# Designs tried in a protein design run: peptides against a protein of PDB entry 1ZZD. Part 128

Target 1, 109 residues: chain A of PDB entry 1ZZD
Amino acid sequence: FQVVNPYLLRDLVDLGIWDEGMKQYLITQNGSIQGLPNVPQELKDLYKTVWEISQKTIINMAADRSVYIDQSHSLNLFLRAPTMGKLTSMHFYGWKKGLKTGMYYLRTQ

## One batch from the design tools (peptide; made by RFdiffusion4, then SolubleMPNN)

Design b2_p29_8_s3
Fold by OpenDDE base, seed 2:
Structure b2_p29_8_s3 (fold): chain B 109 residues (1-109), chain A 29 residues (1-29)
Amino acid sequence: as target 1 above (109 residues)
Amino acid sequence: SKEEEEKKKKELEEEEKLFEKYKEEFESL
């Protein structure tokens, strides 16, 4: 299965470009938005940094809140049950704050 | 502090609600 970043999903919906074609594109590109011409460069730069970090780190930080697409049998969407402890919550909060800051920069560009 | 913890908790809960909204959007396709 592939992990879809929930913040990326949010940002694409907010841009009004989320549709079936976009979903399929992300699946085939392993979550990368770098090849999308209708996405602002600042957003690509933000998620480039996210993409460059360890996938293990991403999963560990947001597994309970991530969208999982199972491609093995059919296209299925799964949300794992939240099990976030106190320390994990702090790490997740830091992650969220980082992404929000990036989006702020995009709006002020 | 306890106040900061409650603030963070509230923010996380709001994010979870927002996430569910986007999940519904995703599943509607």
Scores: peptide ipSAE 0.018, ipTM 0.294, DockQ to the pose 0.035
Fold by OpenDDE base, seed 5:
Structure b2_p29_8_s3 (fold): chain B 109 residues (1-109), chain A 29 residues (1-29)
Amino acid sequence: as target 1 above (109 residues)
Amino acid sequence: SKEEEEKKKKELEEEEKLFEKYKEEFESL
């Protein structure tokens, strides 16, 4: 499964750059924002390590489907002082929820 | 190591609980 970090989605929405085009870009880039010219470098640096961890996890699981979880509004309340460790935890939380949803979809197909 | 894995699992579970708490608070507003 490919999972987009919900905090990343929040930050993209807050920047006002989240749209269908951005979504498609992220799909093609496996969730990486490193190539986006309209994203501040500070955010790129913040999500670089999280993205690397995500890709490693995806490779290890040999997943072939994409799951997108948008919890941006709820996460704004949760994350006041983002740290790399906290972002990683939230990423894995989203991954876990995505896996559960994905398994449900597989059963219903 | 197995100990590191268990520690990370515990940390994740704690973050999940905290997240659910904040989510409930958000939904109640």
Scores: peptide ipSAE 0.029, ipTM 0.304, DockQ to the pose 0.043
Fold by OpenDDE base, seed 4:
Structure b2_p29_8_s3 (fold): chain B 109 residues (1-109), chain A 29 residues (1-29)
Amino acid sequence: as target 1 above (109 residues)
Amino acid sequence: SKEEEEKKKKELEEEEKLFEKYKEEFESL
């Protein structure tokens, strides 16, 4: 299934906030950044109307395999124990990892 | 602004506390 916008992926990489935490967060949110508390509203508005791309498309566009979103592993994790606690923990994990770096970047910009 | 930075820092710290709370739950599952 389609999860991440290619332009969003680029911007996240450019911001230096693309990591495993952010990757997992986006998977859980189906590519949405709307729920990220410390992302500027301007960016949320920008990507609100942008189309999503498939994992295959992301792979094809990415020069580095580390940027690949492993949907299969993420889905397996959730399907094994789709509890509210697990989903919430994953949400905060992804958020923390992504936004820690993001906030640092915004301060230096 | 410095005020905005402090606000964002505080928000991050609050979310980190929530993360730690739910981390324990996550690891127990």
Scores: peptide ipSAE 0.028, ipTM 0.457, DockQ to the pose 0.097
Fold by OpenDDE base, seed 3:
Structure b2_p29_8_s3 (fold): chain B 109 residues (1-109), chain A 29 residues (1-29)
Amino acid sequence: as target 1 above (109 residues)
Amino acid sequence: SKEEEEKKKKELEEEEKLFEKYKEEFESL
């Protein structure tokens, strides 16, 4: 299973740099664009905060539910874990809402 | 090409649909 942040996908398409290779890279990097050499720094800065907070939120939610998540795993592995379904839903929601704090959705559960 | 652009747009639409699915799941908690 493969998923890309819809807003990031739009921005990469607008830049004319979206292709299958980039898609696979993002999947292996859990949605991070920080390592992409052909992405403008401005765009990296834009998505840096959202990505970091989203990952932190997933970790915090997992800890609260006594579920261990290794964020070194690829996004594909994360999506395949049955116990991660709810956390995955929150992750995508966080991408769209542009979370500003790592504990926002945890407190609203 | 125009065909490639349409393909990319279709991919974006599918990702948006997937997001809505996960949003519904999250809101049902």
Scores: peptide ipSAE 0.024, ipTM 0.365, DockQ to the pose 0.052

Design b2_p29_8_s4
Fold by OpenDDE base, seed 4:
Structure b2_p29_8_s4 (fold): chain B 109 residues (1-109), chain A 29 residues (1-29)
Amino acid sequence: as target 1 above (109 residues)
Amino acid sequence: SELEELKEKLEREKAEELFKENEEAFEEA
């Protein structure tokens, strides 16, 4: 079981390093932040001791929050006739367009 | 470049695989 720690995503946003490049990096590195030079070592150690969040968990959290909170209309549209292609597009769209807002919600609630 | 295009394609394929594995979970979110 992977520990779900939403603070990791929050911290990445707070550092101002979340972008398309970061998304691809997380995919490539299986969700590990250990190789990121622009992340403080203290944070790397913290999340290492709590357990690294898998790339799948990170992507799921980001996509779910983004689509649900900021792209609810898009979610409804795709779920009317869901296909693998639509779901994939929705994941990418949610990640790209709504993740930062989703993290804002997480911080304020 | 052709190399960059290939790299991007491979990264997209990896991402799509991850999304496919979590398709049901996403629909229920």
Scores: peptide ipSAE 0.006, ipTM 0.252, DockQ to the pose 0.074
Fold by OpenDDE base, seed 1:
Structure b2_p29_8_s4 (fold): chain B 109 residues (1-109), chain A 29 residues (1-29)
Amino acid sequence: as target 1 above (109 residues)
Amino acid sequence: SELEELKEKLEREKAEELFKENEEAFEEA
């Protein structure tokens, strides 16, 4: 299950460290930046909280069905929002709704 | 299994597409 936080992407771009290697790293690390030495600790702390919340949600959903869910649709929908503030709020909402919807769908099939 | 590997591959591909779309959305925002 992959989580992409738009603010994380912004911050990585602002740091000038966003590239194909970073993208692949985040894919393999489920969106975690904790292992990146070139990221300020304050950002790690900030996104650690986000990551922990996301992981709790994943665990809660996986408790019913041990599956990974694709959140691409819900996340993409919210990234079309006009403001970064709204994007952040909708990201969390979309995360929860995407997981719940996905789990329900998978349970039905 | 081959099925699991295929699923993982597909998930990675979807994630890559998501990253691209998110990056584009950020640049346009």
Scores: peptide ipSAE 0.013, ipTM 0.242, DockQ to the pose 0.024; fails the geometry check
Fold by OpenDDE base, seed 3:
Structure b2_p29_8_s4 (fold): chain B 109 residues (1-109), chain A 29 residues (1-29)
Amino acid sequence: as target 1 above (109 residues)
Amino acid sequence: SELEELKEKLEREKAEELFKENEEAFEEA
């Protein structure tokens, strides 16, 4: 299950580069903007920093240690026995708290 | 220009709709 961060969407719109092509690009790149030539490096760096912080936050919030996170350019979570409540919290917490990054990919094991 | 402003508005609406679709997909999963 792939998610799109609403703050990322906003920033892309503000840059005037959001369109159907960009949407498809994000889908194929699993939410990563690091390879986009028309995105300022400062914005890429911002999302890197926020992503790292968000990872820590999500990990610390997870009471169940059956949560695994992929340490790549996007936040990927793997849950062995997730509940709907747990998934909801992990999915939306960072966004609701104003973090410009969040969960890009979530799947169960 | 007015045309550019309209374009930006439409793009924002598309982005918001995409986010809504993701939320709905999550709830149905």
Scores: peptide ipSAE 0.018, ipTM 0.288, DockQ to the pose 0.018
Fold by OpenDDE base, seed 2:
Structure b2_p29_8_s4 (fold): chain B 109 residues (1-109), chain A 29 residues (1-29)
Amino acid sequence: as target 1 above (109 residues)
Amino acid sequence: SELEELKEKLEREKAEELFKENEEAFEEA
């Protein structure tokens, strides 16, 4: 059983900063992005208010960069007006409810 | 670790409350 926050990974990829250096940094910092100068403050604030993924998760993500992309099974959300806060809360709520597969894809209506 | 588990639990509980608020807002929109 592994739960990955796909939005953190997505955000880092979207920023173009997901590389070997980032992997090592996250491993060293137990997944914290608070000290990263190249991450927008709004993202830091977002992930400050929620649990930062465990060291184990970071290690797994570092080992497999496409961890959520390669999953054929995914939970797809259809939202009218999604916010990152809402998506994050839904992710953790789903985790608590025992979802083994995280929410990977968002479709807007 | 125990500390991580406690932190995760706390954040999940907080997320549940936030989720309910957001879900209600979504349903109303």
Scores: peptide ipSAE 0.018, ipTM 0.288, DockQ to the pose 0.094

## One batch from the design tools (peptide; made by RFdiffusion4, then SolubleMPNN)

Design b2_p30_3_s1 (from b2_p30_3, 11 letters changed)
Fold by OpenDDE base, seed 2:
Parts: structure tokens; sequence; C-alpha cells
Structure b2_p30_3_s1 (fold): chain B 109 residues (1-109), chain A 30 residues (1-30)
């Protein structure tokens, strides 16, 4: 199975933002870059798919979400009214803040 | 207890998101 589109991989490498952390993030997002703040909107639009739209629906319906970045520590976040945007942003933020290893749990009320 | 924890984590999350937005703005300026 390929999580990352090869053209997307190229573009991320060209941007200089491809690393193991990014790879793990994309795995948790099923290849979506829509939530990445440091990716040009043009690229987001380019790689926007029907699949990503469907994912948004699924995520919004979920009571909780577990994101696997690396296995070491776990962090639990609870949201009353989660949106895909918020969930994605939190995951990305956690990664950028040093959650390179561990499991990230997002739960809803 | 769970509800209380969830409420505190919600607050934490919102603070983190705010910080993230600030970082985004900073990155856009660079």
Amino acid sequence: as target 1 above (109 residues)
Amino acid sequence: MLEELEEEEDKFTEEELKELEELKKKEELE
C-alpha cells in the first residue's frame, strides 16, 4: 500500500519539509496534506481528492481518533466539538512540538 | 471525572490551536 502519492512526495521533498515526522503525519492522515500549514495552497488544491472529502466526513463522525506517529509515549486530547480541521491541526502541532514518537489520541464528548 | 478532564483538555487544545495559528502567521511572513 502506498500512503503517499509519488508526485506529492516529490513536491514535499522539493519544499524541504519531507522527513520521518512528515511521513508519519501523512500516514495518520491517509496521505492528506490539507491540514499542513506550511504547504502552499496550490499544492493542497492539486492533491485534493474525493477520498479526502470522505475522510472529513468520517473523522467528524468519530467519537475519538488515534494517531500513530511513533511508539513511545501517548497523549490524549479531548474535544467537545471536534472538526477535521482542528483534529488535523492538533496532530500537526503535536508533531511540530516534538511529539515525534508516541500515540496521539483525540477523543470527543 | 472524565468530563472534568475533557473540559480541561478542551481548554488546553484551544490554547495550543491559538499558538499554532500564531506560528502559521509567522511562517507566512518568512
Scores: peptide ipSAE 0.012, ipTM 0.279, DockQ to the pose 0.028; fails the geometry check
Fold by OpenDDE base, seed 1:
Formats: sequence, C-alpha cells, structure tokens
Structure b2_p30_3_s1 (fold): chain B 109 residues (1-109), chain A 30 residues (1-30)
Amino acid sequence: as target 1 above (109 residues)
Amino acid sequence: MLEELEEEEDKFTEEELKELEELKKKEELE
C-alpha cells in the first residue's frame, strides 16, 4: 500500500525537510503531517489523510459522482472514533444527498 | 475566518440532526 502521497513527498523535498527521520515519522502517523510544526498550514490543509478529511465532504463527493452512475459504488468511510449517532447521521445525510445505494464500508483507525 | 467557515460547512448542521431525530421518532411510532 502507498504510505506517502507522491505529491506530498515532492513538496517535503522542496522544503528541504525530507529525510529518513521524516519518513519514519510519517509511517508511524499513517501519513499525517498535521502534527509537524515546521510544515506550512497550506500544506496541512492540502494533504489531509483519510482520517482527517471531513466525512461530510466524502459523502458530497460520492453523491456528485452518483449522478453519472446507474448504481452508486460502495462508499468507504473512515472514522477514528465512530459512534452510533455519527453512523446514523451519515446514513441519513447520504440518503438526503441522493445516494442510490446504502452500502457503506466502515473503517476505523 | 475562512478556515472557520469551512470547518462549519463540513459539520452536520443542528438542523440536520433535528430532522434525523424527528425521523427516528416517526419510525418508532410505525
């Protein structure tokens, strides 16, 4: 599996902060750069991981794609700490946004 | 200010949560 986004790797190299220590840090953090103090906020906003991106945004993107697809593809949702309330809310929101299928594959950190 | 607005838009609104609660109540009555 891909550990580091190739575009992120390029930007870190351009910043001159890429080294073996940085590589090991990213592996232990599942690709997250949010905790790095020497990385510009613009890069942190650009390179959110699947654990950091808004789940609402993912649902919106899936709904937008479903307009051109006969049957919606399975939606993968990534949650660090899912609650029954959050899961129900996401299902309701997905239905409201017009997702054709209710198949969600939940992944937890 | 822009970052705060983006974060608020990415959250489920209180109105959406209320609609969900009303839907749950309706389903429980059926």
Scores: peptide ipSAE 0.014, ipTM 0.305, DockQ to the pose 0.323
Fold by OpenDDE base, seed 5:
Structure b2_p30_3_s1 (fold): chain B 109 residues (1-109), chain A 30 residues (1-30)
Amino acid sequence: as target 1 above (109 residues)
Amino acid sequence: MLEELEEEEDKFTEEELKELEELKKKEELE
């Protein structure tokens, strides 16, 4: 599992709530932390304002300086409002950059 | 949080996507 946003990872780890269950929860909730009862509201508000950077920048960050938090080979991208075209492009661009794993797209809402 | 960066995004053409998909399949078979 590659975490593209190191700040989110840091904050969840600092809360002591990051684990495999949290990972799966984020996937099933389409990347939203808004429904997590054990996350402070101020943190939810903070990541609600996370802006979307260019897909190339995100993937470059993931490929070159990603944070691996488990042994599963997956990439999770945090996007505000991805389009299908953007997701497709990011998938293949990620492959080009050596990311040989599936990608999960998490949304900040 | 992340600093806002202004970069031009290059979108893959359909041709490029097909080539990458073929490469993906090839590597998965090896």
Scores: peptide ipSAE 0.012, ipTM 0.300, DockQ to the pose 0.136
Fold by OpenDDE base, seed 3:
Order: C-alpha cells, then sequence, then structure tokens
Structure b2_p30_3_s1 (fold): chain B 109 residues (1-109), chain A 30 residues (1-30)
C-alpha cells in the first residue's frame, strides 16, 4: 500500500476517481495531479499552492512502485508529435486500463 | 519516475484507447 497526502486522497475518493490506475499514476508523477483531465481545476490550484507530498511520502511511493514493477515485462509506446496533455492522458489511461506490472515507456520519434 | 508535465488537459479519445489496447495485446503475444 502507498502513502498519499491524506487530504488529496480524501478529495479523489470524494470525486469517485480513486482506483488502482490513479494510484499508479500518482506514483509515477510524484503525486502531481496537474496533468489529470478528470480533476477539477479548483483542486489542481489547491494542491499546486501546497506542498503536495512530503519527501518521506515520495520515498514511500518510490518503494511501493518497486513492488509493482516487474522488469520482465515492458511496454514501449512511440509517438510522433505528442503534446504534454496527450502524454499525460496516455500514461494515465494506459495504467488504468491494465498496466499493473512492468515498465511503461513513452518515446518520441 | 516521470517528470511533472505541463498543465494541459487532453482527454484520450475512445479510438485512441482502443488502439492502445490493441498494442498491449500485440506486445503480450510476442
Amino acid sequence: as target 1 above (109 residues)
Amino acid sequence: MLEELEEEEDKFTEEELKELEELKKKEELE
């Protein structure tokens, strides 16, 4: 289990968007929700102005991520002209739709 | 870990999600 900012966790649960995919996304983004299209801007502003995750929590999330990553399997996606928004969405939905183990790589061509 | 991306809301289309799923299946079969 991962340690998340308790206030952020509460808000995500209240929105009904907390799931395993969201959990994995937060791990890879060090708790940043700024790129999530399904999060209200009000929440993004709130957690942008506050220290999102303590250094201790970041370390805990990194340790938790190591448990979920199986290096025997990896997925490589190649995008010709990705925007930051598209990269964020693809990463998030990729994890949400079934990537629970292995490494996920996004590469530009 | 990935670096923080710029703030941009770009919803992934249903078609793009389907393509992503097909790619996953292909990789699993190889």
Scores: peptide ipSAE 0.018, ipTM 0.329, DockQ to the pose 0.113

Design b2_p30_3_s2 (from b2_p30_3, 13 letters changed)
Fold by OpenDDE base, seed 3:
Structure b2_p30_3_s2 (fold): chain B 109 residues (1-109), chain A 30 residues (1-30)
Amino acid sequence: as target 1 above (109 residues)
Amino acid sequence: MLKKLEEEEKKFEKEELEELEEEKKKLEEL
């Protein structure tokens, strides 16, 4: 069962483009919105998946680990025994802390 | 719809923060 990022869901609803077709598209694309022509580029940049993150962004995230130590420890606790509830919490927590969706997926690999 | 989601988000964040604080306390006691 793939959970759609609840903030991405909100933003797609606010754009008026959320429907059952969009839901099925996200499931088949593992949460990627990069291929959608009707999504603003700003949202595509915000919701990049692991493979869509530039090498520069990965390096910046590694360099910023010192600033996000507390956030990293909190996310690592969720990853030790991932339940559907914990994955949902981690999405909300990561968003609240300004973490991009790609950071979640990098820590689960 | 959006107001209900925001209320559920706030409730969920509160419950998860309480659970995390309890787990941290248990880990500090070990």
Scores: peptide ipSAE 0.006, ipTM 0.199, DockQ to the pose 0.026
Fold by OpenDDE base, seed 5:
Structure b2_p30_3_s2 (fold): chain B 109 residues (1-109), chain A 30 residues (1-30)
Amino acid sequence: as target 1 above (109 residues)
Amino acid sequence: MLKKLEEEEKKFEKEELEELEEEKKKLEEL
């Protein structure tokens, strides 16, 4: 699974540059906008600084079945400084979020 | 074991919230 940061998606829509071509570009670039000439540099800098926040958002969106970009591949998470504690916390957090979502969907069926 | 996992989970949730608040603030400054 790959997902777009919801703030990035909003900003791309507001710029009027969101289309199927942009979607395919983001799929091939693992959600990176750094190479896009039609995106303001201020947005590139912003989303570069919030990269780890975007990874947490990806976990939440995947767990809640809120997938913007569906790939046949596994969910990949990127951390600048992974620790065993952080990886464990992310795993349990993602599991708990998935469980909550699963219970919600079971109640709505 | 369970208590330690719950503490680490709460820590992760808190850090996520703080980071999301910082991200929102940065977006408001654009």
Scores: peptide ipSAE 0.020, ipTM 0.270, DockQ to the pose 0.030
Fold by OpenDDE base, seed 1:
Structure b2_p30_3_s2 (fold): chain B 109 residues (1-109), chain A 30 residues (1-30)
Amino acid sequence: as target 1 above (109 residues)
Amino acid sequence: MLKKLEEEEKKFEKEELEELEEEKKKLEEL
């Protein structure tokens, strides 16, 4: 669910241009207002900057998750004798982090 | 307005980093 930025919602309401058509437009444009002719350029520049920062945060979170996945793979290689309790805890942990596919590669030697 | 959004984003990044570090520490203890 792409939550519309509450500040953007307020600014569009204050402009009197908020309607169901605008809501569908924002969903289709991934929250971008850059293509709207009736929005002041100052607001476009403001929300462009916020979008760029938010994308950096998402990329950093994805990179940190990639490092975590790599470390979990290396830990699985070092667990030459995982107890059933440790395997269960790792399974629940991976599930909670939304790694639906990462646990399929427990190759027990 | 911009400064307040940047502060909220920095706060979110800090909270997510702290959670990730705690979760890495728990993983190393396994």
Scores: peptide ipSAE 0.016, ipTM 0.255, DockQ to the pose 0.034
Fold by OpenDDE base, seed 2:
Structure b2_p30_3_s2 (fold): chain B 109 residues (1-109), chain A 30 residues (1-30)
Amino acid sequence: as target 1 above (109 residues)
Amino acid sequence: MLKKLEEEEKKFEKEELEELEEEKKKLEEL
């Protein structure tokens, strides 16, 4: 699955910082650029929203995988400012999509 | 229980759609 947003990929290429190392970093960070020291803050601020939106996609991908595996892979979800409502809705959404083990890791920005 | 599940799911989906619309607007302004 592509974890890199196409617009983010374009912007990283335009910055001249796209390479295999960057690709592997983004895969490990579920598409987040927030930890990158060489990315302008403006671009980080822009892609905060994109990265948050991707969490629904990550849940869907985890659910799809869980159909074919005995134990769901550890799911890392990242939220900027989790509210109790957002956490509850996310858990219920994951359950409805067929996540067998639920969320193992929650991280905040 | 089911009504609460549907309500929380609908809330989550609405929040994600609002974020997506805001991001589209930002991308169109760039």
Scores: peptide ipSAE 0.022, ipTM 0.288, DockQ to the pose 0.065

Design b2_p30_3_s3 (from b2_p30_3, 13 letters changed)
Fold by OpenDDE base, seed 2:
Structure b2_p30_3_s3 (fold): chain B 109 residues (1-109), chain A 30 residues (1-30)
Amino acid sequence: as target 1 above (109 residues)
Amino acid sequence: MLEELEKEEEKFTEEELKKLKEEEKKKEEE
């Protein structure tokens, strides 16, 4: 249940580049820093693996029909054409029942 | 909805940031 990795967050703060703009960017990018021009490449490389693992985990959770049986059709659509926004939605779906309706709504868009 | 997710994500991030800052302050005091 983490959009932004705590270690990444600390590193961004230590670099002095953490601000409201970056926060919003990370939210829209589901925690990815790969597109940020003001982040050192070394840091991008460090967290690239973490990002990839996290995304795979989200996809695997979404693919688990036993967990998401009540929204199986919506999740199947997301798996067929996943976007970062959809993956973020699926991530929260696994943790918060209150967002199940939101997942259904996103499918209808 | 997407907006609800973004708000929850923002709230979670802010809470984690607060925890990290508090931990850093404790380390500086040691």
Scores: peptide ipSAE 0.016, ipTM 0.337, DockQ to the pose 0.015
Fold by OpenDDE base, seed 1:
Structure b2_p30_3_s3 (fold): chain B 109 residues (1-109), chain A 30 residues (1-30)
Amino acid sequence: as target 1 above (109 residues)
Amino acid sequence: MLEELEKEEEKFTEEELKKLKEEEKKKEEE
């Protein structure tokens, strides 16, 4: 399962392409919209970068905890943690800032 | 268990989207 970025959800709704099939697609693709031909490239670039940041953050968090996480499953493993809200906040930050500012990281103390 | 987690995630996402839209609407009204 995958937490859908609310901004991405909004954009997909605005495009009129949001449905249960799209939801399942995003879950299967770990939130990636790169394979969607009817999504503007600008949005693909934006959310691609957000996804990359998220994966990097998850990996860094795992490293800090001395926990090995397979990169292919890193996002899924993170979603099992009680920090769903923080992950969503990171996505919000990335979207709102257009990734034009410093990279946002979620870290544990 | 997985189905319940998916439902919780969906609910969370929808709630956050709703909040976001409400905030945007408020900003547009200001």
Scores: peptide ipSAE 0.013, ipTM 0.284, DockQ to the pose 0.056
Fold by OpenDDE base, seed 5:
Structure b2_p30_3_s3 (fold): chain B 109 residues (1-109), chain A 30 residues (1-30)
Amino acid sequence: as target 1 above (109 residues)
Amino acid sequence: MLEELEKEEEKFTEEELKKLKEEEKKKEEE
């Protein structure tokens, strides 16, 4: 599964818009804030690239395994992937280091 | 299956949020 970026969580809390409704929305949207009207465009732009890379990685992993992709299958594939932990760690680490590219595709040996 | 995955994701998110709040509190106390 895709988790919410901790830096995004911080920014949403700072805006005072974090609540149970927001949490459920992010889960259903795989961590995307692009559809939220009460979030400044600047923050949407900031997190857009990170989200896109993560989604593309999931799609590429699914294609590599010849698996049909929908919401439930994408999440299931992510949990079954041996690189789940590594992918999550790299996502968070990359954001912390200001990385906007470099994790387009990840697979296991 | 989807419900189980959502529960695991929610748990992880809540744990990360808790850690962030604790870190912010520590920084304010310094």
Scores: peptide ipSAE 0.018, ipTM 0.335, DockQ to the pose 0.017
Fold by OpenDDE base, seed 3:
Structure b2_p30_3_s3 (fold): chain B 109 residues (1-109), chain A 30 residues (1-30)
Amino acid sequence: as target 1 above (109 residues)
Amino acid sequence: MLEELEKEEEKFTEEELKKLKEEEKKKEEE
């Protein structure tokens, strides 16, 4: 399952183009809206960077999970870490606040 | 564990969607 960017979700809802088909499209496209003809170019430009950063974050989180599964001590750290949902929300909050690079260090704390 | 994390992610997305729909409904009722 892929988490949809809540800000993107809001923008799509505001445009009146959010539906189940759109949801499935985003899942298939790994959250990219670049191929959608009914989305303003301004939003495409905005979320191009969001998409790239989000994918990087997802990959890094998956890598971190792999490390935690492989080592008991790392697993204990994982249990103390925020849930995936919380990490996602914090990431996008950081994005909204312009803390794009800063949010990469969240995993190292 | 991975399945549980995916379920949590799904739940998060669904909750956000629900909130947005509720907000939209409120705006339509105003």
Scores: peptide ipSAE 0.015, ipTM 0.283, DockQ to the pose 0.016

